# Ledger of designs, part 43: peptides against a protein of PDB entry 5ONS

Target 1, 181 residues: chain A of PDB entry 5ONS
Amino acid sequence: MFKKFDEKENVSNCIQLKTSVIKGIKNQLIEQFPGIEPWLNQIMPKKDPVKIVRCHEHIEILTVNGELLFFRQREGPFYPTLRLLHKYPFILPHQQVDKGAIKFVLSGANIMCPGLTSPGAKLYPAAVDTIVAIMAEGKQHALCVGVMKMSAEDIEKVNKGIGIENIHYLNDGLWHMKTYK

## One batch from the design tools (peptide; aimed at target 1 R83 A136 W175)

Design b2_p25_4_s2 (made by RFdiffusion4, then SolubleMPNN; from b2_p25_4, 9 letters changed)
Fold by OpenDDE base, seed 3:
Structure b2_p25_4_s2 (fold): chain B 181 residues (1-181), chain A 25 residues (1-25)
Amino acid sequence: as target 1 above (181 residues)
Amino acid sequence: DMEFFNEPMTEEDYERIAENNKKFL
């Protein structure tokens, strides 16, 4: 989603959200990420305005005090930014790729099944379409936010093709954006 | 930025991950 993203080229505008819209978004976030509920007032304090940074390709980034928190495309599901996920690593279920897959993930490549089934990888139960944090063998924080394109069960059985779609990764255009006020 | 990638998570983080994972099973 952000492989060729640049703040100067791809940001269109920024709007401040109304209270009613913020409430709706918070409810959606709790529905998508149940574990976030106790932390949501810390992540999005009531006293702080919530803004949407509108980007090309129908991408929207949710921000508070310039911090990039979540993003979505075409009003689909919200994804946490890696920067938020690093602060709250429990927001998403995890999958771990092997050491050899790291360089490909960091180039924006989708995650192939063998990178999830090989020694050094860890594959946990997850249904298709689940948003997941991609961990790396020997590393402590997520290198990617992805979406399961196959169930964990099917990844293990088939062991060919795209297991997880790469949505946002370390050092992509969103990562380099850092803040927006 | 990439150095943070190697910073350790807390034990509390691991417990929360484990607890949250149950909600997706």
Scores: peptide ipSAE 0.241, ipTM 0.805, DockQ to the pose 0.441
OpenDDE base, seeds 1, 2, 4, 5: peptide ipSAE 0.021, 0.025, 0.195, 0.234; ipTM 0.543, 0.528, 0.788, 0.806

Design b2_p25_4_s3 (made by RFdiffusion4, then SolubleMPNN; from b2_p25_4, 9 letters changed)
Fold by OpenDDE base, seed 4:
Structure b2_p25_4_s3 (fold): chain B 181 residues (1-181), chain A 25 residues (1-25)
Amino acid sequence: as target 1 above (181 residues)
Amino acid sequence: DMEFFNLPATEEDYERMAKNNEKFL
């Protein structure tokens, strides 16, 4: 989603959200990420304005005090930014890729099933379309936010093709967009 | 960025991750 993203070229505008819209978004975030509920007031304090940065390709980034928190495309589900996920690593279910997959993930490649079933990988139960944090063998922080394209069960059984779609990864265009005020 | 990527997680982070992983058991 952000492989060729550049703040100067791909940001269209920024709008401040109304209270009612913010409430709806917060409810959606809790529905998508139940573990975030106790932290949501810290992440999105009531007194702080919430903004949407509108980008090309129908991408919207949710921001508070210039911090990039979540993003979505085409009014679909919200994804946490890696920067937020690093602060709250528990808000997504995890999957772990093996060491050999790291360089490919960091190039924006989708995650193939063998990279999730190998000895250095860890595959946890997850349904299709689940948003997941991609961990790496021997690393402490998530390197990617992805979406399950197969269930964990099918990844294990079929073990061929794309298991997880790469949505946002370290050093992509969104990562380099540190803040937006 | 690679420097941050290699920073050790805090003990609190590990506890949170463990609790999250328990949901999948």
Scores: peptide ipSAE 0.030, ipTM 0.627, DockQ to the pose 0.428
OpenDDE base, seeds 1, 2, 3, 5: peptide ipSAE 0.024, 0.023, 0.026, 0.025; ipTM 0.531, 0.364, 0.619, 0.422

Design b2_p25_4_s4 (made by RFdiffusion4, then SolubleMPNN; from b2_p25_4, 10 letters changed)
Fold by OpenDDE base, seed 5:
Structure b2_p25_4_s4 (fold): chain B 181 residues (1-181), chain A 25 residues (1-25)
Amino acid sequence: as target 1 above (181 residues)
Amino acid sequence: DMEFFNKPATEEDYEAMAKNNELFL
């Protein structure tokens, strides 16, 4: 989603949201990520304005005090940014790739099944279309936000093709955006 | 950024990951 993204070229505008819209978004976030509810007052304090940065290809980024929190495309589900996920790693279920897969993930490549079934990888039960945090063998911090393109069960059985779609990764265009006020 | 990413995982990190995933099952 952000492999060729550049803030100067791909941001269209930024709008400040009304209170009623913010409440709706918070409810949606709780629905998608139930574990975030106790933390929303910290992540999105009531006194702070919430903004949407609108980008090309129907991408929207939710921000508070310039911090990029969540993003979505075409009014689909919200994804946490890696920067938010690093602060609150429990927002998403995790999958772990082996060390060999790291360089490919960091190039924006989708995650192939062997990188999830090999020694050093850890594959946890997850349905297709689940948004997941991608961890790496031997590393503390997520390197990617992805979407399961196969169930964990099918990844293990078939063990070929794209297991997880790479949506947002370290050092992509969104990562380098850092802040937007 | 890569220096941040290259921080080695501890056993506690792996336990936390496993515990976290149990909450999503």
Scores: peptide ipSAE 0.344, ipTM 0.871, DockQ to the pose 0.908
OpenDDE base, seeds 1, 2, 3, 4: peptide ipSAE 0.231, 0.035, 0.334, 0.322; ipTM 0.817, 0.618, 0.878, 0.880

Design b2_p25_5 (made by RFdiffusion4)
Pose (drawn by RFdiffusion4):
Order: sequence, then structure tokens, then C-alpha cells
Structure b2_p25_5 (pose): chain A 181 residues (1-181), chain P 25 residues (1-25)
Amino acid sequence: as target 1 above (181 residues)
Amino acid sequence: SEDDEILKDYEETAAELPDNPEKYL
């Protein structure tokens, strides 16, 4: 989603949200990520203004104190930014790719099933369309936010094709935009 | 920063890995 993204060519503007809208978004975040509920007062303090950074192709980025928290396209599901996920790794279920796939996902490639079924990888049960944190064999931190395109069971069995769609990866355009200011 | 150190670690690892497009693309 952000492979060729930068602030100049992709950010149209930034709107500050009213209280009515903030509560609605928080509710959607709760529905989508149940375990995030106890942490929202910390992530989105009552005191701080909440802004949406509007981007080309109907991408929205939710910001608090200039920190990028979540993003979505159209009115689709919210995804945590990798920076938020690094602070709260439990927000998402995990999938671990083998170490050989690291270079390919850092270049924006989708995750193929061999990257999840090979030694060094760890594949956990997941239904299709689940938003997952991609972990790397031998690495402590997540490197990609993905969406299951095939269920985990199908990935083990079919073992060919895109297993996980690469949505956001370390040092993509979104990662480079450390803060909005 | 911590995020820069994390990124650097991943970039160094990725530079050391061989290419395998048949498996991963």
C-alpha cells in the first residue's frame, strides 16, 4: 500500500476530528482489535487532538501528537502502523516467515506459501482476511503488516501462491514518514 | 533511535541473504 508513497506526492491534507467522530473510530478499533481496548486511553489520550491524514487513493492515516497509529483505505478495515505495533506487539496475531523471505518482503513483495511452510518459518491457524503481524525467523520485531489471502490450512496444503498480502513493511513510504507535522 | 536500530538490523540481514525468486516471488 505504501511502496511508492511519500508525503509530497501522496498527502493531500490533514483534518482534525470532532468528538463525535473520534468515539466512532475508537469503537471500530475496539470491534476490530478487541485486546486494544484497555490500551486506547494510552494510545489516544483524552487530552490530545486526533487527526486524519488524507492521502491519494482514499487512504487515511490516524494520528495523535503527530504519531501515526492506524491507517485504512476507503472505509475498509484499520491496520496498525508498524511503529504502533512495535510498541504494542500483541494487537495482532502473528505469522513468522523464514529468514530467506526477509529480503523479499522488505522490497515490498507479497508472501508466498513457501516463505511460511519452510523450516525456520512458523505458520499459525488463521482464517482468510485476518490482519496479521509478520515476524521473521530470528528477529524480535515485526517487519510487515499483512492480510491472509489463503487460510493457514490452505497455505499448508496448496503451498503455492500468495499466502499473505504485504500491506505495510519496514522502510516503505509510510515507515519513512516518521511523524506528521 | 530504537526504530532506526531495528531497521538497520533488518537491512543488514537482508543484504547478507542470497536471492531465491523461484521460492519467494

Design b2_p25_5_s1 (made by RFdiffusion4, then SolubleMPNN; from b2_p25_5 with D3E L7A D9E T13L E16S K23L)
Fold by OpenDDE base, seed 1:
Parts: C-alpha cells; structure tokens; sequence
Structure b2_p25_5_s1 (fold): chain B 181 residues (1-181), chain A 25 residues (1-25)
C-alpha cells in the first residue's frame, strides 16, 4: 500500500474529526481489535483531537497529536501502523517468518507460504483476511503488517504461493512519514 | 530514535543474509 507512497506527493489534506465520528471509529477499532479497549483512552485520549490525514488512492491515516495510529483504504478495515504496533504488540495476532524472508518483506514483497512453514518460522491459526503482525525469527518487533490470503491451515497444506499480503513494512512510505500535525 | 533503531537493525540484518528467491519471490 505504501511502496510508492511519499508524504509530499501523496497527502491531500488533514481533517479534524467530530466527536460522533470519533465514537464510531473507537467502536470499530474495538470490534476489529478486541484487546485494544482498555488501552484506547491512552492511545486516543479524550482531551486530544483526532485527525484524519487524507491521501491519494483513498488512503486515510488516523492521527492523534501527530502520531500515526491507524490507516485504511476506501473505508475498509483499519490497520495499525507499525509505530503503534511496536507499543502495543498485542493489537494483532502474530505470524513469524524465518530470517531468510526478512530481506524480501522489507522490499515490499508478499510473504510466500514456505517462509511461514520453514524452520525458524511460526505459523499460528488464522483465517483468510485476518490482519496480522509479521514477526521475524530472533526479533522482538514486528517488521510488517499483513493480511492472510490463505488460512494458516491452507498455508501448511498447500505450502505454495502467497500466504500473506504485505500491506505496511519497515522503511516504507508510511514508516518514513513518522508524524503529521 | 528507538523506532529508527528498530528499522536500522532490521536493515542491517537483511543485508547480511543471503538471497532465497525460491522461497520468497
């Protein structure tokens, strides 16, 4: 999503959200990420305005005090940014790739099934279309946010093709945006 | 920053690893 993204080129505007819209978004976030509810007042304090940065290709980034928290495209599901995910690693279910996959994930490549079934990888139960945090062998922090394109069961069974779509990764255009006030 | 160090460590690790296109491309 952010392989060709540049803040200077691809941001259109920024809008402050009304209270009612914020309530709706918070409810959606809780529905998508049940474990986030106790932390939402910390992530999105009531006293702080919530903004949406509107970008090209119908991308929207949810921000509080300049911190990039979540993003979505075409009013689809919200994804946490890696910066938020590093603070709250439990927001997403995890999958782990082996060391060999790291280089390709950081180039924006989708994650192939063998990278999830090989020694050093860890594949956990997950349905198709589940948003997941991609961890790496021997590393504490996620390197990527992805979407399951196959179930974990099918990844193990078929072990060929795209297992997880790469949505956001370290050093992509969103990562380099850092903040937006 | 701490976040920048996370990314840097990953990039350095990636650079040190061999290519494996049959698994990941």
Amino acid sequence: as target 1 above (181 residues)
Amino acid sequence: SEEDEIAKEYEELAASLPDNPELYL
Scores: peptide ipSAE 0.595, ipTM 0.896, DockQ to the pose 0.928
OpenDDE base, seeds 2, 3, 4, 5: peptide ipSAE 0.585, 0.588, 0.589, 0.589; ipTM 0.895, 0.896, 0.893, 0.894

Design b2_p25_5_s2 (made by RFdiffusion4, then SolubleMPNN; from b2_p25_5, 8 letters changed)
Fold by OpenDDE base, seed 1:
Formats: C-alpha cells, sequence, structure tokens
Structure b2_p25_5_s2 (fold): chain B 181 residues (1-181), chain A 25 residues (1-25)
C-alpha cells in the first residue's frame, strides 16, 4: 500500500473529526481489535483532537497529536501503523517469518508460504483476511503488517504461493512519515 | 530514535542475508 507512497506527493489534506465520528471509529477499532479497549483512552485521549490525513488512492490515516495510529483504504478495515504496533504488540495476532524472509518483506514483497513454514518461522492459527503482525526470527518488534491470503492450515498444507499480503512494512512510505500535525 | 533503531537493525540484518529465490516476488 505504501511502497511508492511519499508524504509530499500523496497527502491531499487533513481534517479534524467530529466527536460523533470519533466515537464511531473507536467502536470500530474495538470491534476489530477487542484487546485494544483498555488502552484506547491512552492511545486516543478524550482531550486530544483526532485527525484524518487524506491521501491519494483513498487512503486515510488516523492521527492524534501528530502520531500516526491507524490507516485504511476505501473505508475498509483499519490497520495499525507499525509505530503503534511496536507500543502495543498485542493489537494484532502474530505470525513469524524466518530470517531469510526479512530481506524480501522489507522490499515490499508478499510473504510466501515457505517463509512461514520453514525452520525459524512460527505459524499460528488464523483465517483468511485476518490482519496480522509479521514478526521475524530473533527479533522483538514487528517488521510488517499483513493480511492472511490463505488460512494458516492451508499455508502449511499447500506451502506454495502467497501466504500473507504485505500491507505496511518498516522503511516504507508510511514509516517515513513519522508524524503529521 | 528508538523506532529508527528498530528499522536500522532490520535493514542491517537484511543486507547481510543471502538471497532466497522462494521468497522473491
Amino acid sequence: as target 1 above (181 residues)
Amino acid sequence: SEEDEIAQEYLEEAAALPDNPELYL
């Protein structure tokens, strides 16, 4: 999603959200990520305005005090940014790739099944279309946010093709934004 | 920053790893 993204070229505008809209978004976030509820007031304090950074290709980034928290495309599901995920790693279910996959994930490549079934990888139960945090062998922090294109069961069984779609990864265009006021 | 360090550590490791044709798209 952000492989060719540049803040200067791809951001259109930024709007401050109404209270009612914020309430709706918070409810959606809790529905998508039930474990986030106890921390939502810390992530999105009531006293702080919530903004949406509107980008090209119908991408929207949810921000509070300049911090990039979540993003979505075409009003689809919200994805946490890696910066938020590093603070709250439990927001997403995890999958772990082996060391050999790191190079390709950081180039924006989708995660192939062998990178999830090989020694050093850890594949946990997950359904198709589940948003997941991609961890790496020997690393504490996620390197990627992805979407399961196959179930974990099918990844193990077929062990060929794209297992997880790469949505957001370290050093992509969203990562380089850092903050937006 | 801490976040920059996270990214840098990953980039350094990635640069040191050999190519894996099964994972390249």
Scores: peptide ipSAE 0.514, ipTM 0.876, DockQ to the pose 0.791
OpenDDE base, seeds 2, 3, 4, 5: peptide ipSAE 0.479, 0.478, 0.510, 0.504; ipTM 0.858, 0.864, 0.869, 0.869

Design b2_p25_5_s3 (made by RFdiffusion4, then SolubleMPNN; from b2_p25_5, 10 letters changed)
Fold by OpenDDE base, seed 4:
Structure b2_p25_5_s3 (fold): chain B 181 residues (1-181), chain A 25 residues (1-25)
Amino acid sequence: as target 1 above (181 residues)
Amino acid sequence: SEEDEIAEEFLKEAAALPDNPELYL
């Protein structure tokens, strides 16, 4: 989603959200990520304005105090930014790729099944379309946010093709935004 | 920043790792 993204070229505008809209978004976030509920007031304090940074290709980034928190495309599901995920790693279920997959993930490549089934990888139960944090062998922090294109069970059985779609990765265009005030 | 260091750590390691042809299957 952000492989060719640049803040200067791809951001259109920024709007401050009304309270009612914020409430709706918070409810949606809790529905998507139930574990976030106890933390949502810390992530999005009531006293702080919530903004949407509108980008090209129908991308919207939810921000509070300049911090990029979540993003979505075409009003689809919200994804946490890696910066938020690093603070709250439990927001997403995890999958772990082996060391060999790291360089490909960081180039924006989708995660192939062998990178999830090989020694050094760890594959946890997850259904198709689940948004997941991609961890790496020997690393503490997620390097990517992805979407399961196969169930964990099918990844193990078939072990061929795209297991997880790469949505957002370290050092992509979104990562380089850092903040937006 | 700490976040930048996280990214740099990954990038540094990735540069040192060989290609894995099995990932293209």
Scores: peptide ipSAE 0.356, ipTM 0.834, DockQ to the pose 0.783
OpenDDE base, seeds 1, 2, 3, 5: peptide ipSAE 0.325, 0.336, 0.349, 0.316; ipTM 0.822, 0.835, 0.837, 0.816

Design b2_p25_5_s4 (made by RFdiffusion4, then SolubleMPNN; from b2_p25_5 with D3E D4E L7A D9E T13L E16S)
Fold by OpenDDE base, seed 1:
Structure b2_p25_5_s4 (fold): chain B 181 residues (1-181), chain A 25 residues (1-25)
Amino acid sequence: as target 1 above (181 residues)
Amino acid sequence: SEEEEIAKEYEELAASLPDNPEKYL
């Protein structure tokens, strides 16, 4: 989503959300990420304005005090940013790639099944279309946010083709935004 | 910053690893 993204070229505008809209978004976030509920007041304090950064290709980024928290495209599901996910790693279910996959994930490549089934990888039960945090062998922090394109069961069975779609990765265009006020 | 260190460590690790396009591409 952000492989060719540049803040200077791809951001259109920024709007501050009304209280009622914020409430709706918080409810959506809790529905998507039930484990986030106890932390939402810390992530999105009531006293702080919530903004949406509108980008090209119908991308929207939810921000509080300049911190990039979540993003979505075409009013689809929200994804946490890696910066938020590093602080709250439990927001998403995890999958772990082996060391050899790291280079390719960081180039924006989709995650192929062998990178999830090889020694050093860990594949956990997950359905198709589940948003997941991609961890790496020997590393504590996620390197990527992805979407399961196959179930974990099918990844193990077929062990060929795209297992997880790469949505957001370290050092992509979203990562390089850092903050937006 | 801590976040930039995370990204840097990953990039350094990636650069040190061999290519395996048959498996990962």
Scores: peptide ipSAE 0.638, ipTM 0.926, DockQ to the pose 0.965
OpenDDE base, seeds 2, 3, 4, 5: peptide ipSAE 0.629, 0.631, 0.632, 0.633; ipTM 0.923, 0.924, 0.925, 0.924

Design b2_p25_6 (made by RFdiffusion4)
Pose (drawn by RFdiffusion4):
Structure b2_p25_6 (pose): chain A 181 residues (1-181), chain P 25 residues (1-25)
Amino acid sequence: as target 1 above (181 residues)
Amino acid sequence: AEELLEEAKEMAEEEFTDEEILEEY
């Protein structure tokens, strides 16, 4: 989603949200990520203004104190940014790719099933369309936010095709935009 | 699954910079 994204060519503007809207977004975040509820006062303090950074192709980035928290396209599901995920790794279920796939996902490639079924990889049960944190064999931190395109069971069996869609990866255009200011 | 969740909660107690995380990769 952000492979060729930068602030100059992709950010149209930034709107500050009213209280009515903030509550609604928080509710959606709760519905989508149940375990995030106890942490929202910390992530989105009552004191701080909440802004949406509007981007081309109807991408929205939720910001608090200039920190990028979540993003979505159209009115689709929210995804955590990798920076937020690194602070709260438990927000998402995990999938671990083998170490050989690291170089490909850091270049923006989708995750193929061999990257999840090979030794060094760990595949956990997940239904299709689940938003997952991509972990790497031998690495402590997540490197990609993905969406299951095949269920985990199908990935084990079919073992060919895109297993997980690469949505956001380390040092993509979104990662480079450290803060909005 | 529960183990992974507890591990992830333990990690949430640690602080890392972008540089530190990127050096890992």

Design b2_p25_6_s1 (made by RFdiffusion4, then SolubleMPNN; from b2_p25_6, 9 letters changed)
Fold by OpenDDE base, seed 5:
Structure b2_p25_6_s1 (fold): chain B 181 residues (1-181), chain A 25 residues (1-25)
Amino acid sequence: as target 1 above (181 residues)
Amino acid sequence: MEEELERAKELAKETYTDEEIEAEY
């Protein structure tokens, strides 16, 4: 989603949201990420304005005080940014790739099944279309936000093809954007 | 706590090597 993203070229505008819209978004976030509810007032304090940065290809980024929190495309599901995920790693269920897969993930490549079933990888139960945090062997912090293209069960059984779609990765265009006020 | 969390975000990048980050698929 952000492989060739550049803030100067791909951001269209930024709008400040009304209180009612913010409330609706907060409810959506709680529905999608139930574990975030106790933390939402810390992440999105009531006193702070919430903004949407509108980008090309129908991408929207939710921001508070310039911090990029969540994004979505075409009003689909919300994804946490890696920067938010690093602060609150429990927002997403985890999967772990082996050490050899790191360089490919950080180039924006989708995650192939062998990278999730090999020694050093850890594959946890997850249904298709689940948004997941991608961890790496020997690393503390997530390097990617992805979407399961196969169930964990099918990844283990079939063990070929794309297991997880790479949506947002460390050092991509969204990561480099860092802040927006 | 906020400062510590910000440090953790930057540390995340630092834990990956330049070779890993610059690799092209």
Scores: peptide ipSAE 0.108, ipTM 0.687, DockQ to the pose 0.078
OpenDDE base, seeds 1, 2, 3, 4: peptide ipSAE 0.027, 0.036, 0.028, 0.035; ipTM 0.554, 0.571, 0.582, 0.586

Design b2_p25_6_s2 (made by RFdiffusion4, then SolubleMPNN; from b2_p25_6, 12 letters changed)
Fold by OpenDDE base, seed 5:
Structure b2_p25_6_s2 (fold): chain B 181 residues (1-181), chain A 25 residues (1-25)
Amino acid sequence: as target 1 above (181 residues)
Amino acid sequence: MEEELKKALELSKKSFTDEEIEAEY
């Protein structure tokens, strides 16, 4: 989503959200990520304005005090940014790729099944379309936010093709955006 | 998964910079 993304070229505008809209978004976030509920007031304090940065290709980024928290495309589900995920690693279920898959993930490539079933990888139960944090063998912090394109069960059985779609990865265009006020 | 969650919770208690994370890779 952000492989060729550049803040200067791909951001269109920024709008401040009304209280009622913010409430709706918070409810949606809790529905998507139940584990975030106890932390949501810390992540999005009531006193702080919430903004949406509108980008090309129908990408929207939710921000508070300049911090990029979540993003979505075409009013689909929200994804946490890697920066938010690093602070709150438990927001998403995890999957772990082997060491060999790292360079491909960091190039924006989708995650192939063998990278999730090989020694060094860790594959946990997850249904199709689940948003997941991608961890790497021997590393502490997530390198990617992805979406399961196959269930964990099917990844193990078929062990061929795209297991997880790469949505946002370390050092992509969104990562380099850092803050927006 | 539970063990990974526990590890994630421990990590969330630590402070880190973007540079430190980038240096892992």
Scores: peptide ipSAE 0.557, ipTM 0.875, DockQ to the pose 0.891
OpenDDE base, seeds 1, 2, 3, 4: peptide ipSAE 0.545, 0.554, 0.543, 0.517; ipTM 0.872, 0.876, 0.864, 0.852

Design b2_p25_6_s3 (made by RFdiffusion4, then SolubleMPNN; from b2_p25_6, 10 letters changed)
Fold by OpenDDE base, seed 5:
Structure b2_p25_6_s3 (fold): chain B 181 residues (1-181), chain A 25 residues (1-25)
Amino acid sequence: as target 1 above (181 residues)
Amino acid sequence: MEEELEKALELAKEEYSDEEIEAEY
């Protein structure tokens, strides 16, 4: 989603949200990520304006005090940014790739099944279309936000093709955006 | 707590700083 994203070229505008809209978004976030509820007042304090940065290809980024928190495309589900996920790693269920897969994920490549079934990888139960945090062997922080393209069960059985779609990864265009006020 | 959270961000960057980026497949 952000492989060739550039803030100067791909951001269209930024709008400040009304209180009622913010409440609706908070409820949606709790629905998607139930574990975030106790933390939402810290992540999105009531006193702080919430903004949407509108980007090309129908991408929207939710921000508070310039911090990029969540993003979505075409009004689909929200994804946490890696920057938020690093602060709150429990927002998403995890999958772990082996060491060999790291360099490919960091280039924006989708995660192939062998990288999830090999020694050093850890594959946890998850259905198709589940948004997941991609961890790596020997690392403590997520390197990618992805979407399951196969169930964990099918990844193990078939063990070929794309297991997880790479949506957002370390050092992509969104990562380098850092802040927006 | 905020200071600790920002430390996590910095650590995440450092963890992968030595990783070679390969071409997408």
Scores: peptide ipSAE 0.272, ipTM 0.722, DockQ to the pose 0.077
OpenDDE base, seeds 1, 2, 3, 4: peptide ipSAE 0.254, 0.263, 0.259, 0.263; ipTM 0.713, 0.715, 0.711, 0.716

Design b2_p25_6_s4 (made by RFdiffusion4, then SolubleMPNN; from b2_p25_6, 10 letters changed)
Fold by OpenDDE base, seed 3:
Structure b2_p25_6_s4 (fold): chain B 181 residues (1-181), chain A 25 residues (1-25)
Amino acid sequence: as target 1 above (181 residues)
Amino acid sequence: MEEELEEALELSKESYTDEEIEAEY
């Protein structure tokens, strides 16, 4: 989603959200990520305005005080930014790729099944379309936010093809955006 | 907790090597 993203070239505008809209978004976030509920007031304090940064390709980034928190495309599900995920790693269920897959993931490649079934990888139960944090062998911090394209069970059984779609990865255009005020 | 979270972010920035980050598929 952000492989060729550049803040200066791909941001269209920024809007400040009304309180009613913010409430709706918070509810959506809790529905998607139940574990975030106790932390949501810290992540999105009531005193702080919430903004949406509208980008090309129908991408929207939710921000508070310039901090990039979540994003979505075409009004689909929200994804946490890696920066937020690093602070709150429990927001997403995890999958772990082997050490050899790291360089491919960080180039924006989708995660192939063998990278999730090999020694050093850890594959946890997850259904198709689940948004997941991609961890890496020997690393403590997520390198990617992805979406399961196969169930964990099917990844193990078939062990061929795209297991997880790479949505946002460390050092992509969104990562480099850092802040937007 | 904010200070602790900022420290976590700093650690994340250094968790991956330049070689890994700059790799091309």
Scores: peptide ipSAE 0.098, ipTM 0.694, DockQ to the pose 0.086
OpenDDE base, seeds 1, 2, 4, 5: peptide ipSAE 0.035, 0.037, 0.063, 0.027; ipTM 0.635, 0.639, 0.676, 0.565

Design b2_p25_7 (made by RFdiffusion4)
Pose (drawn by RFdiffusion4):
Structure b2_p25_7 (pose): chain A 181 residues (1-181), chain P 25 residues (1-25)
Amino acid sequence: as target 1 above (181 residues)
Amino acid sequence: SLEEEQEEYLEANKDNAEKAEEEYS
């Protein structure tokens, strides 16, 4: 979603949200990520203004104190930014690719099933369309936010095709936009 | 308290983005 994204060519503007809208978004975040509920007062303090950074192709980035928290396209599901995920790794279920796939996902490639079924990889049960944190064999921190395109069981069996869609990866355009200011 | 535990957790993890950059460099 952000492979060729930068602030100049992609950010149209930034709107500050009213209280009525903030509560609605928080509710959606709770529905989508149940375990995030105890942590929202910390991630989105009552004191801080909440802004949506509007981007081309109807991408929205939720910001608090200039920190980028979540993003979505159209009115689709929210995804955590990798920076937020690094602070709260438990927000998402995990999938671990083998170390050989690291270079491909850091270049924006989708995750193929061999990257999840080979030694060094760890594949956990997941239904299709689950938003997952992509972990790497031998690495402590997540490197990609993905969406299951095939269920984990199908990935083990079919073992060919895109297993996980690469949505956001380390040092993509979104990662480079460290803060909005 | 729960608030103190959450503050300590955030303090332990706030620099993970920089660590991730070093790790995947």

Design b2_p25_7_s1 (made by RFdiffusion4, then SolubleMPNN; from b2_p25_7, 10 letters changed)
Fold by OpenDDE base, seed 3:
Structure b2_p25_7_s1 (fold): chain B 181 residues (1-181), chain A 25 residues (1-25)
Amino acid sequence: as target 1 above (181 residues)
Amino acid sequence: SKEEEIKEYLEKTKNNPEEAEKEYA
């Protein structure tokens, strides 16, 4: 989603959200990420304005105090940014790729099934379309936010093709954006 | 306070973005 993204070229505008819209978004975030509920007042303090940065290709980024928190495309589900995920690593279920898959993930490639079933990988139960944090063998930080294209069960059984779609990865255009005020 | 407990939890569990870049350099 952000492989060719540049803040200077791909941001269209920024709007401040109304209280009613913020309430709706917070409810959606709790529905998508139940574990975030106790922390939501720290992530999105009531006293702080919430903004949406509108980008090309129908991408929207939710921001508070310049921090990029979540993003979505075409009013689909919200994804956490890697920067937020690094602060709150529990808000997504995890999957772990092997060491060999790291270079491909960091190039923006989708995650193939063998990278999730090989020694060094860890595959946890997850349904199709689940948003997941991608961890890597021997690494502490998530390197990618992805979406399950196959269930964990099918990844193990079929072990061929795209297991997880790469949505946002370390050092992509969104990562380099850092902040927006 | 609840807010203080949350802050303490976050300080213990959060990862530094700069360290993430270094880890994958």
Scores: peptide ipSAE 0.454, ipTM 0.814, DockQ to the pose 0.734
OpenDDE base, seeds 1, 2, 4, 5: peptide ipSAE 0.451, 0.449, 0.443, 0.453; ipTM 0.812, 0.808, 0.807, 0.814

